Peptides against a protein of PDB entry 3NZW. Designs and how they scored, part 42

Target 1, 212 residues: chain A of PDB entry 3NZW
Amino acid sequence: TTTLAFRFQGGIIVAVDSRATAGNWVASQTVKKVIEINPFLLGTMAGGAADCQFWETWLGSQCRLHELREKERISVAAASKILSNLVYQYKGAGLSMGTMICGYTRKEGPTIYYVDSDGTRLKGDIFCVGSGQTFAYGVLDSNYKWDLSVEDALYLGKRSILAAAHRDAYSGGSVNLYHVTEDGWIYHGNHDVGELFWKVKEEEGSFNNVIG
Target 2, 222 residues: chain B of PDB entry 3NZW
Amino acid sequence: QFNPYGDNGGTILGIAGEDFAVLAGDTRNITDYSINSRYEPKVFDCGDNIVMSANGFAADGDALVKRFKNSVKWYHFDHNDKKLSINSAARNIQHLLYGKRFFPYYVHTIIAGLDEDGKGAVYSFDPVGSYEREQCRAGGAAASLIMPFLDNQVNFKNQYEPGTNGKVKKPLKYLSVEEVIKLVRDSFTSATERHIQVGDGLEILIVTKDGVRKEFYELKRD

## One batch from the design tools (peptide; aimed at target 2 D126)

Design b2_p19_1_s1 (made by RFdiffusion4, then SolubleMPNN; from b2_p19_1, 15 letters changed)
Fold by OpenDDE base, seed 2:
Structure b2_p19_1_s1 (fold): chain B 212 residues (1-212), chain C 222 residues (1-222), chain A 19 residues (1-19)
Amino acid sequence: as target 1 above (212 residues)
Amino acid sequence: as target 2 above (222 residues)
Amino acid sequence: MIGSFTAPFAVTKVPGMYE
């Protein structure tokens, strides 16, 4: 798995691969590793597919309950804290989760929290999470700047996941791409890694380790 | 070392069509190298036009299916005989599976039916309740033999239009029920040849708007 | 641990998790 999220002048980019594995077996190439909690809040999934899917869906329910009770959307801080508190209660039980809670509120603006099953909760501007995270960081850190255009930021997110998919055997399938703004998240499509690779190679003159 | 799980072998396969879905399973039940039964159905009509199979450890599979069937009954009781949708069924099954997260059902679960738009739907589950809607899925002993075949023949992976030098993929299209049945039969006959835990019989449940139809085919009994 | 006897779970690989 490779997931990433980063803040920039235009909001948040979230990009994830779609491969699930069980050992050496590719279980799926089409996993949705982004949970759309609400129109302004996303959760990413790395680790145990069931753990992430179950508890982030549960988180969605908690967020909705908050909205109903408080008559306002839950903050990204509060949403991530709910999840963090939950996984902390299960510490030692064997949950496997590496998640990013990404969203926008009027109070916080665009916000990213990293939450994992070890109980770690971190606020930050850039996170890559998964077995391919170092590959993604290699591309992302090399090209990241706060002042990226939306177009460039989207491309950078997509390109970073592609790099990870290329080098990490546990990442692949497709890139799901999101842009989070003050108006909510926008889905920017599913990009098959096979097609994307050749397109990017041709356009950039990159990936010269592969002879086309 | 005590192992609380058994492995009863077998293989299951789901394929969604445009306005139908198919869930198939062999009828062989084994333990180690011994055939316990040559006809032990593992694909079930659960009502509300939902078919289900949980393949792996049969005791766990049966328990899960029974719990789901019971869940369907209670759903009707609690919601004025409302039909359970396939997506709601999938969510329910997730909770059944994840409820035993720390002592999982040792099964690969597949359900098939029609979505609320009348389109074929197949949902697959891991042992602890992660699930995905897919066009096709193989589960069980011979899943590794069948799934690549389905990728190629249902999803047309690695197929390109002739004369395009690999630049134009074969377009996706729905398969007819006859084509799907053929693929299912070919999958299981092939799997039976190469896997000792698959064989004896093939039971296919076909879900359409008109209900669930069952077909049975003999497999090798070796 | 009973988890060692379970069927393989679908995972989105994270270093140090399940493996």
Scores: peptide ipSAE 0.036, ipTM 0.773, DockQ to the pose 0.105
OpenDDE base, seeds 1, 3, 4, 5: peptide ipSAE 0.030, 0.027, 0.039, 0.138; ipTM 0.747, 0.763, 0.769, 0.779; seeds 1, 4, 5 fail the geometry check

Design b2_p19_1_s2 (made by RFdiffusion4, then SolubleMPNN; from b2_p19_1, 16 letters changed)
Fold by OpenDDE base, seed 4:
Structure b2_p19_1_s2 (fold): chain B 212 residues (1-212), chain C 222 residues (1-222), chain A 19 residues (1-19)
Amino acid sequence: as target 1 above (212 residues)
Amino acid sequence: as target 2 above (222 residues)
Amino acid sequence: MIGSFTGAFAVTKVPGMYE
């Protein structure tokens, strides 16, 4: 798995691969590793697919309850804290979760929290999470700027996942791409890694370790 | 050390069409190398035009299917006989599976039916309740033998339009019920040849707007 | 038991979290 999220002048980019594995078996190439919690909040999944899918869906319910009770949208901080508190209660039980909670509220602005099953909760500007995270960081860190255009930021997210998919056997399938703004998240499509690889190679002259 | 889980073998397969879905399973039940039964159905009509199979440890599979059937019953009681949608069924099954997260049902679960738009739907589950809607899925003993075949023949993976030098993929299209049945039969006959835990009989449940139809075919009894 | 069964779970690998 490779998931990433980063803040920039235009909001948040979220990009993830779609491969799930069971040992050496490719269980799926089409897993949705972004959970749309609500129109303004995204969760990413790494680790146990069921753990992430179940609890992030549960989180969505908790967020909705918050909105009903408080008559306002939940903050990214509060949403991530709910999840963090939940997983902390299960500490040592064997949950496997590496998640990012991403959203944009008027109060907070664009916000990313990393939450994992060890009880870690971190706010930050850039996170890559998964077995391919180091490959993604290599590309992302080399090209990241706060002042990226939306187009360039989207491409950078996509390109970083592609790099990870190329080098990490546990990452691949496709890239799912999201842009999060104050108005909510926007889905920017599913990009098959096979097709994307050749396109990028041709356009950039990159990936020269592979001869076409 | 005592292992609470058994493995009863078998294989299941789901394929979604445009206005139908198919869920198939062999009828062999085995423990280790001993055939317990040559005809033990493992694909069930659960009502509301939903078919279900939970393949792996048969005791767990049966328990899960029974729980789901009960869930359907209670859903009707609580919601004035409202039809349970396939997507809601999938969510419910997730909760059933994840409820035993720390002592899981040792099964691969597949359900098939029609979505709210009348399109074929197949949902697959891991033992702890992660689920995905897919066009096709194989589960069980011979899943590793069948799934790549389905990737190629249902999803047309690695197929290209002739004369395009591999630049144009074969377009995705829905398969007819006849085509799907052929693929299912070919899958199971092939799997039977290479896997000892697959064979004896093939039961296919076809879900359409008109209800659930069952077909049975003999497999090799080796 | 859990270790052998985890191989059947769909996993999105995270460093140190893949069993």
Scores: peptide ipSAE 0.067, ipTM 0.773, DockQ to the pose 0.110
OpenDDE base, seeds 1, 2, 3, 5: peptide ipSAE 0.056, 0.061, 0.053, 0.377; ipTM 0.759, 0.778, 0.772, 0.794; seeds 1, 2, 5 fail the geometry check

Design b2_p19_1_s3 (made by RFdiffusion4, then SolubleMPNN; from b2_p19_1, 14 letters changed)
Fold by OpenDDE base, seed 2:
Structure b2_p19_1_s3 (fold): chain B 212 residues (1-212), chain C 222 residues (1-222), chain A 19 residues (1-19)
Amino acid sequence: as target 1 above (212 residues)
Amino acid sequence: as target 2 above (222 residues)
Amino acid sequence: MIGSFTGPFSVTKVPGMYE
């Protein structure tokens, strides 16, 4: 798995691959590794697919309950804290989760929290999470700047996941791309890695380790 | 070393059509190299036009299916005989599986039916309850033999239009029930040839708006 | 920690579990 999220002047970019594996077996190429909690809040999934899917769905329910009770959307801080507290209670039980809670509230603005099954909860501007995270960081860190245009930021997110898909055997399938703004998240499509690779190679003159 | 799990072999396969879905499984049940049964059905009609199979350790599979059937029953009791939708069934099964997250059901679960729009639906689960709606899925012993075939023949992976120099993919289209049945039969006959845990019989459940139909075909008994 | 997610990572090796 490779997931990433980063803040920039235009909000948040979230990009994830879609491959699931069981050892050497590619279990799926079409996994949805982004949970749409509400129109303003996303969760990403790395590690155990069931752990992430189950508890982030549960988190969604908790967030909805908060909205019903408090008559306002839950903060990204609070949502991530709920998840963090939960996984902390399961510490030692063997959960495998590397998640990012990404969203927008009026109070916080665009916000990203990293939450993992070790109980770590981190607020930050840039996170790559998964077996391919270092590959994604290589591209992302090399090209990231706060002042990216939305177009460039979207491309950078997509391109970083592509790099990880290329080098990490456990990442691949497609890139699911999101842009989070003050008006909520916008889905920017599913990009098949096979097609995307050749397109990017041609347009950039990159990936010269592969002869087309 | 104590191992609480067995492996009863077998293989299951689901394929969704436009207005139907198919869930198939062989009827062989084995332990190690011994055939326990040549006819032990593992694909079940669970009501509400939902068919289910949980393949791997048969004791766990049977338990899971029974629990789900019971869940369907209680759903009717609690919700004025409302039909359980396939997506709700999938969520329910996730909870059943994940409820044993730390002592999992050692099974690969597939359900098939029609979604609320009348379109064919197949959902697959890992042992601990992650699930995905897919066009097709193979599970069990010969899944590694069949799934690549389905990728090619159902999802048309690695197929391109002739004369396009590999630039135009073969377009996706729904398969007819007859085509799907053919693919299922070919899958299982092929798997039977190459995997000792697959064989004896093939039971296919076809879900349409008119209900669940069952078909049975003989497989090699070697 | 984030660094623990490099390469195959599974705290509990459930056979067949998707990652």
Scores: peptide ipSAE 0.401, ipTM 0.805, DockQ to the pose 0.263
OpenDDE base, seeds 1, 3, 4, 5: peptide ipSAE 0.051, 0.048, 0.401, 0.399; ipTM 0.745, 0.759, 0.798, 0.795; seeds 1, 4 fail the geometry check

Design b2_p19_1_s4 (made by RFdiffusion4, then SolubleMPNN; from b2_p19_1, 16 letters changed)
Fold by OpenDDE base, seed 5:
Structure b2_p19_1_s4 (fold): chain B 212 residues (1-212), chain C 222 residues (1-222), chain A 19 residues (1-19)
Amino acid sequence: as target 1 above (212 residues)
Amino acid sequence: as target 2 above (222 residues)
Amino acid sequence: MVASFTGAFAVTKVPGMYE
């Protein structure tokens, strides 16, 4: 898996691959590794697919209950804390989760929290999470600027996941791309890695380690 | 060494069509190299036009299917005989599986039916309850032999339009029920040739708006 | 998918789980 999220002047970019594996077996090429919690809040999934899918769906329910009780959308801080507290209760039990909670509230603005099954909870501007995270960071860190245009930021997110899909055997399939603004998240499509790779190679003159 | 799990072999396969879905399984039940039964069905009609199979350790599979059937019953009691939708069934099964996250059901689960728009639907689960809707899925002993075939013949992977220099993929299209049945039969006959835990019989459940239909075919009995 | 126990049973090990 490779997931990433970063803040920039235009909000938040979230990009993820779609491959699931069971050992050396490619179990699926079409896994949805972004959970749409509500129109303003996203969760990403890395690690155990069931652990992430189950508990982030559960988190969605908790967020909805908050809205019903408090008559206000839950903050990104509070949502991420609920998840963090939950996984901390299971510390040592063997959960495998690396997640980013990304969203927008009027109080917080665009916000990203990293939460993992070790009990770590971090607020930050840039995170890559998964077996391919270092490959994604290589591209993302080299090109990241706060002042990126929305178009350039979307491309950078997509391009970083592509790099990870290329080098990490456990990442691939497609890139799912999101842009989060004050008006909520916008889905920017599913991009097949096979087609995207050749397109990017041709347009950039990159990936010269592959001769095709 | 404590090992609470067995492995009873077998293989299952689901394919979704436009207005139908198919879930098929062989009828061989085996332990190690000994055939326990040549006809032990593992694909079940669970009501509400939902068919289910949980392949792997048969004791766990049977337990899971029974729990789901009970869940359907209670759903009717609690919701004035409302039909359980296939997507809600998938969510329910996730909870059944994940409820045993730290002592899992040792099974690969597939369900098939129609979605609320009348379109064919197949959902597959890992042992602890991650699930995805797919056009096709193979599970069990010969899944690794069949799944690549389905990728090619259902989803037309690695197929391109002639004369396009590999630039235009073969377009996706739904298969007819007859075409799907042919693929299922070819899949299982081929798997039977290469895997000792697959064989004896093939039972296919076809789900349409008119209900569940069953077909049976002989496989090699060696 | 491939799911099997190759060693002593461990509650934390889930053979065949997707990652």
Scores: peptide ipSAE 0.421, ipTM 0.801, DockQ to the pose 0.069
OpenDDE base, seeds 1, 2, 3, 4: peptide ipSAE 0.039, 0.053, 0.053, 0.054; ipTM 0.757, 0.779, 0.772, 0.768; seed 1 fails the geometry check

Design b2_p19_2 (made by RFdiffusion4)
Pose (drawn by RFdiffusion4):
Structure b2_p19_2 (pose): chain A 212 residues (1-212), chain B 222 residues (1-222), chain P 19 residues (1-19)
Amino acid sequence: as target 1 above (212 residues)
Amino acid sequence: as target 2 above (222 residues)
Amino acid sequence: TYAEKVEEIAEEMRKEDLS
């Protein structure tokens, strides 16, 4: 698994791979590691497939309950805390999740929270989570500028997940892109590494190792 | 010490067609190197046009299927006999499985039917509720032998248009019920050849808008 | 204790989702 989300001039970019594993066995190449909590809230998933999926789906129900009660969209900070506090209750029970809660509110602007099963909760501009996180950091950190165009930022996030899908035996499948503005999240497609790799290699001249 | 889990072998397979779906499984049940039964059904019609199989530790698989069938019964009781759609059944199974997160049903579960548009549908589950909708899926002992074959023959993976210099991928035309039954039978004869826990018989459940049909085929008994 | 809590939560989510 490789997931990343970063803030920049144009809002937030979220990118994830789609590989699921059972050890060295590729369980699936077509899993959704991003959950659309609501039109302005996204959650990313890494770790235990069932823990992430179950608790993030539950988080969506909790956020919806807040909107009915308060007649107002839940903040990114509060939404990430609900998950952070829930996971904390289960500390020591073996839950396994590296998560990112990304969204936009007039009150907070573009906002990213890293939340994991250890109970750690961190607000930040850039996060890469999962077994492939360091591979994504390598490409993302060395090309990141606050002033990236929406187009360039979307590409960097895509390219970073691609770097991780190439080097991490436990990451791959396809790349799912998202862009977050004050009007909510915009889905930017599912890019299969099976074609995305060769296309990026030719057009970019990178991945100079692998023989084509 | 006491081990609450055992392994009863068996292999299951699910393929979704345009307007049908199939869920197949061998009828052999095993413990270690012995055969408990050469015919012990492992794929079930649970009503509302849903078939399911929970493969791995059979006691857990039976308890789960029994609990789900009762769930469909109560769904009708509580919602004015409304039909439980396959997507709703999948979410329901997720809760049933995750409910035992700290003492799991040790099973790999697959269900099949039609979605609300009448299209074929297959869902497969992790032991603790992780699930996804798919075109096909192999589960159980021979899953490692069969899933690669299905990626090739069902989803045409790694296959290209001849003479296109590997540029044009083989189109994803869709399989008929006849072509699917062939892939299923070949899959199980192959699995019976290479995996000692697979054999004796093959039972397929076909699901269409007209309901659930069953077909049975013998397999090598060695 | 954890098992019971999770079972309760899962059952409540199940009833909500089936509703």

Design b2_p19_2_s1 (made by RFdiffusion4, then SolubleMPNN; from b2_p19_2, 5 letters changed)
Fold by OpenDDE base, seed 3:
Structure b2_p19_2_s1 (fold): chain B 212 residues (1-212), chain C 222 residues (1-222), chain A 19 residues (1-19)
Amino acid sequence: as target 1 above (212 residues)
Amino acid sequence: as target 2 above (222 residues)
Amino acid sequence: SFAEKVEKLAEEMRKLDLS
């Protein structure tokens, strides 16, 4: 798995692969590792598929309850805290989760929180999470700047996941890409890694270790 | 010695068509190398045009299916006989599975039916309730033999248009019910040849807007 | 054995690998 999120002048980019594994078995190439909690809030999934899918869906329900009670959208800070508190209650029970809660509120602006099953909760501008995270960081850190255009930022997110998919056996399938703005998240499509790889190689002149 | 889990073998397969879905399973029930039954159905009509199979440890599978059937009854009771949609059924089954997260059902679960637009739908579950809607899925003992075949024959993976030098992928298209049945039969026939836990009989449940139809075919009995 | 079954079960769970 490789998931990433980063803040820039144009909001937040979220990009994830779609491979699930069971040992050496590729269980799926089409897993949706982004949960759309509400029109302004996303969650990413890494770790146990069931743990992430179940509890992030549960989180969505908690966020909706907040909105109904308080008559306003839940903050990214509060949403991430709910999840953090939940997993902390299960500490030692064997949950496996590495998640990013990404969203926009008028109060906070574009915001990213990292939450994992160890009880860690971090606010930050850039996170890569999963077995392929170091490969993604290699590309992302080398090219990141705050002043990226939306187009360049989207490409950078996609390109970073592609790099991880290329080197990490546990990442692959496709890239799902999101852009989060003050108007909410926008889905920017599913990009098959096989097709994307050759396209990028041709256009960039990269991946020269692979002979086409 | 505490040993609550068994393994009864078998294999199941789901394929979604345009306006139908198929869920198939062999009828062999086995423990270790001993055949317990040559005809023990493992694919069930659960009502509301939903078919279900939970393959692995038969006792767990049966328990899960019974719980789901009860859930369907309660759903009707609580919601004025409203039909349970396939996506809601999937969510309910997730809760049933994840409710035993720390002592899981030893099963791979697949359900099939029609979505709210009348399109064929197949959902697959891991033992603890992660689920995904897919066009096809094999589960059970011979899943590793069948799934790559389905990738190639249902989703046309690694197939290209002739004369394009591999530049144009074979276009995706829905398969007819007859084509799907042929693929299912070929899958199980092949699996029976190579896996001792698969054989005896093949039961196929076909879901259409008109309801659930069952077909049965003999497999090798060795 | 139970331990063996648990290991097999764990191998069948879908993972979004963290490693």
Scores: peptide ipSAE 0.431, ipTM 0.875, DockQ to the pose 0.038
OpenDDE base, seeds 1, 2, 4, 5: peptide ipSAE 0.334, 0.362, 0.256, 0.346; ipTM 0.853, 0.872, 0.849, 0.854; seed 5 fails the geometry check

Design b2_p19_2_s2 (made by RFdiffusion4, then SolubleMPNN; from b2_p19_2, 5 letters changed)
Fold by OpenDDE base, seed 5:
Structure b2_p19_2_s2 (fold): chain B 212 residues (1-212), chain C 222 residues (1-222), chain A 19 residues (1-19)
Amino acid sequence: as target 1 above (212 residues)
Amino acid sequence: as target 2 above (222 residues)
Amino acid sequence: SFAEKVEKLAEEMRKEELS
């Protein structure tokens, strides 16, 4: 798995691969590793598929309950804290989760929290999570700047996942791409890695370790 | 060696069509190298046009299916006999599986039916309840033999339009019920030849807007 | 432990991982 999220002048970019594995077996190439919690809040998934899918869906329900009770959308800080508190209660039980909670509220602006099953909760501007995270960081860190255009930021997110899919055997399938703004998240499509790789190679003149 | 689970072998297969879905399973039940039964159905009509199979340890599979059937009854009771949708059924099954997250049901679960738009639907589950809607899925002993075949024949993976130098993929299209049945039969026939835990009989449940139809075919009995 | 044994067996049953 490779997931990433980063803040920039235009909001938040979220990009993830879609491969699931069971040992050396490719279980699926089409897994949705982003949960759309509400129109302004996203969660990413890495680790145990069931753990992430179950508890992030549960989180969505908790966020909705908050809205109903408080008559206001839940903050990204509060949403991430709910999840963090939950996984902490299960610490030592064997949950496997590496998640990013990404969203926008009026009081916080664009916000990213990293939450994992070890009990870590971190606020930050850039995170890559999964077995391919170091490959993604290699591309992302080399090209990141706050003043990226929306177009360049979207491409950078997509390109970083592609790099990870190329080098990490546990990542692949497709890239799912999101842009989060003050108006909510926008889905920017599913990009098959097989097609995307050759396109990028041709346009950039990159991936020269592979014969075109 | 400590092992709280058995393994009764077998294989199951789901394929979604445009306005139908198929869930198939062999009828062999085995422990180690001993055949317990040559006809033990493992694909079930659960009502509300939903068919289900949980393949692996038969005791766990049976327990899970029974719990789901009870869930359907409770749903009707609570919602004035409203039909349970396939997506809601999938969510319910996730909760059943994840409820035993730390002592899982030793099964690969597949359900099939029609979505709320009348389109064929197949959902597959891992032992602890992660699920995904797919066009096709093989589970059980011979899943590794069958799934690549389904990738090629249902999803047309690695197929290209002739004369395009491999640049144009074969377009996706729905298969007819007859085509799907042929694929299922070929899959199980092939699996039976290469896996000792698959054989004896093939039971296919076909879900359409008119209900569930069952078909049975003989497999090798060796 | 029992929990460890169960987890290993579950993995053998192809529990999906988003590694």
Scores: peptide ipSAE 0.287, ipTM 0.854, DockQ to the pose 0.046
OpenDDE base, seeds 1, 2, 3, 4: peptide ipSAE 0.159, 0.306, 0.150, 0.204; ipTM 0.827, 0.870, 0.829, 0.844; seeds 1, 2, 3, 4 fail the geometry check

Design b2_p19_2_s3 (made by RFdiffusion4, then SolubleMPNN; from b2_p19_2, 6 letters changed)
Fold by OpenDDE base, seed 1:
Structure b2_p19_2_s3 (fold): chain B 212 residues (1-212), chain C 222 residues (1-222), chain A 19 residues (1-19)
Amino acid sequence: as target 1 above (212 residues)
Amino acid sequence: as target 2 above (222 residues)
Amino acid sequence: MVAEKVRKIAEEMRNEELS
């Protein structure tokens, strides 16, 4: 898995691959590793598929309850804290989760929290999570700027996942791409890695380790 | 060494068509090298046009299916006989599976039916409740033999239009019920040849807007 | 003891991983 999220002048970019594995077996190439919690809040999934899918869906319910009770959207901080508290209660039980909670509130602005099953909760501007995270960081860190245009930021997110998909055997399938703004998240499509790879290689003159 | 799980083998396969879905399974039940039964159905009509199979440890599979059937019943009681949608069924099954997260059902679960738009739907679950809607999925003993075949024949993976130098993929299209049944039969026939835990009989449940139809085909019995 | 054995067996299952 490779997931990433980063803040920039235009909001948040979230990009993820779609491969699931069971050992050396590719279980799926089309897994949805982003949960759309609400129109302004996303969760990413890495680790145990069921753990992430179940608890982030549960998180969505908790967020909705908050909105109903408080008559206000839940903050990204609070949403991430709910999840963090939950996994902490299960600490030692064997949950496997590496998640990013990304969203926008008027109070916080664009916000990203990293939450994992070890109990870590971090706020930050840039996170890559999963077995392919280091590959993604290599591309992302070398090209990241706060002042990226939306177009360039989207491409950078997509391109970083592509790099990880290329090098990490546990990442691949497709890139799912999101842009989070003050108006909510926008889905920017599913990009098959096979097609994307050759397109990028041709256009950039990159991936010269591959002949073709 | 104590093992609370058994493995009863078998294989299941789901394929979604445009306005139908199929869920198929062999009828062999085995323990180690001993055939317990040559006809033990593992694909079930659960009502509301939902068919289900949980393949692996049969005791767990049966328990899970029973729980889901009960869930359907109670859903009707609680919601004025409202039909349970396939997507809601999938969510419910996730909760059933994940409820035993720390002592999982030793099964690969697949359900099939029609979505609320009348389109064929197949959902597959891992043992602890991760689920995904797909066009096709094989599960069980011979899943590793069949799934790549389905990738190629249902989703047309690695197939390209002739004369395009591999630049144009074969277009995706829905398969007819006849084509799907043929693929299912070929899959299980092939799997039976190469896997000892698959054989004896093939039961196919076909879900359409008109209900669930059942077909049976003989497989090798050796 | 049972719990430990169950966990080990569960690890052998084909659980999907988002590694």
Scores: peptide ipSAE 0.186, ipTM 0.796, DockQ to the pose 0.046; fails the geometry check
OpenDDE base, seeds 2, 3, 4, 5: peptide ipSAE 0.168, 0.144, 0.184, 0.182; ipTM 0.813, 0.809, 0.805, 0.806; seeds 2, 3, 4, 5 fail the geometry check

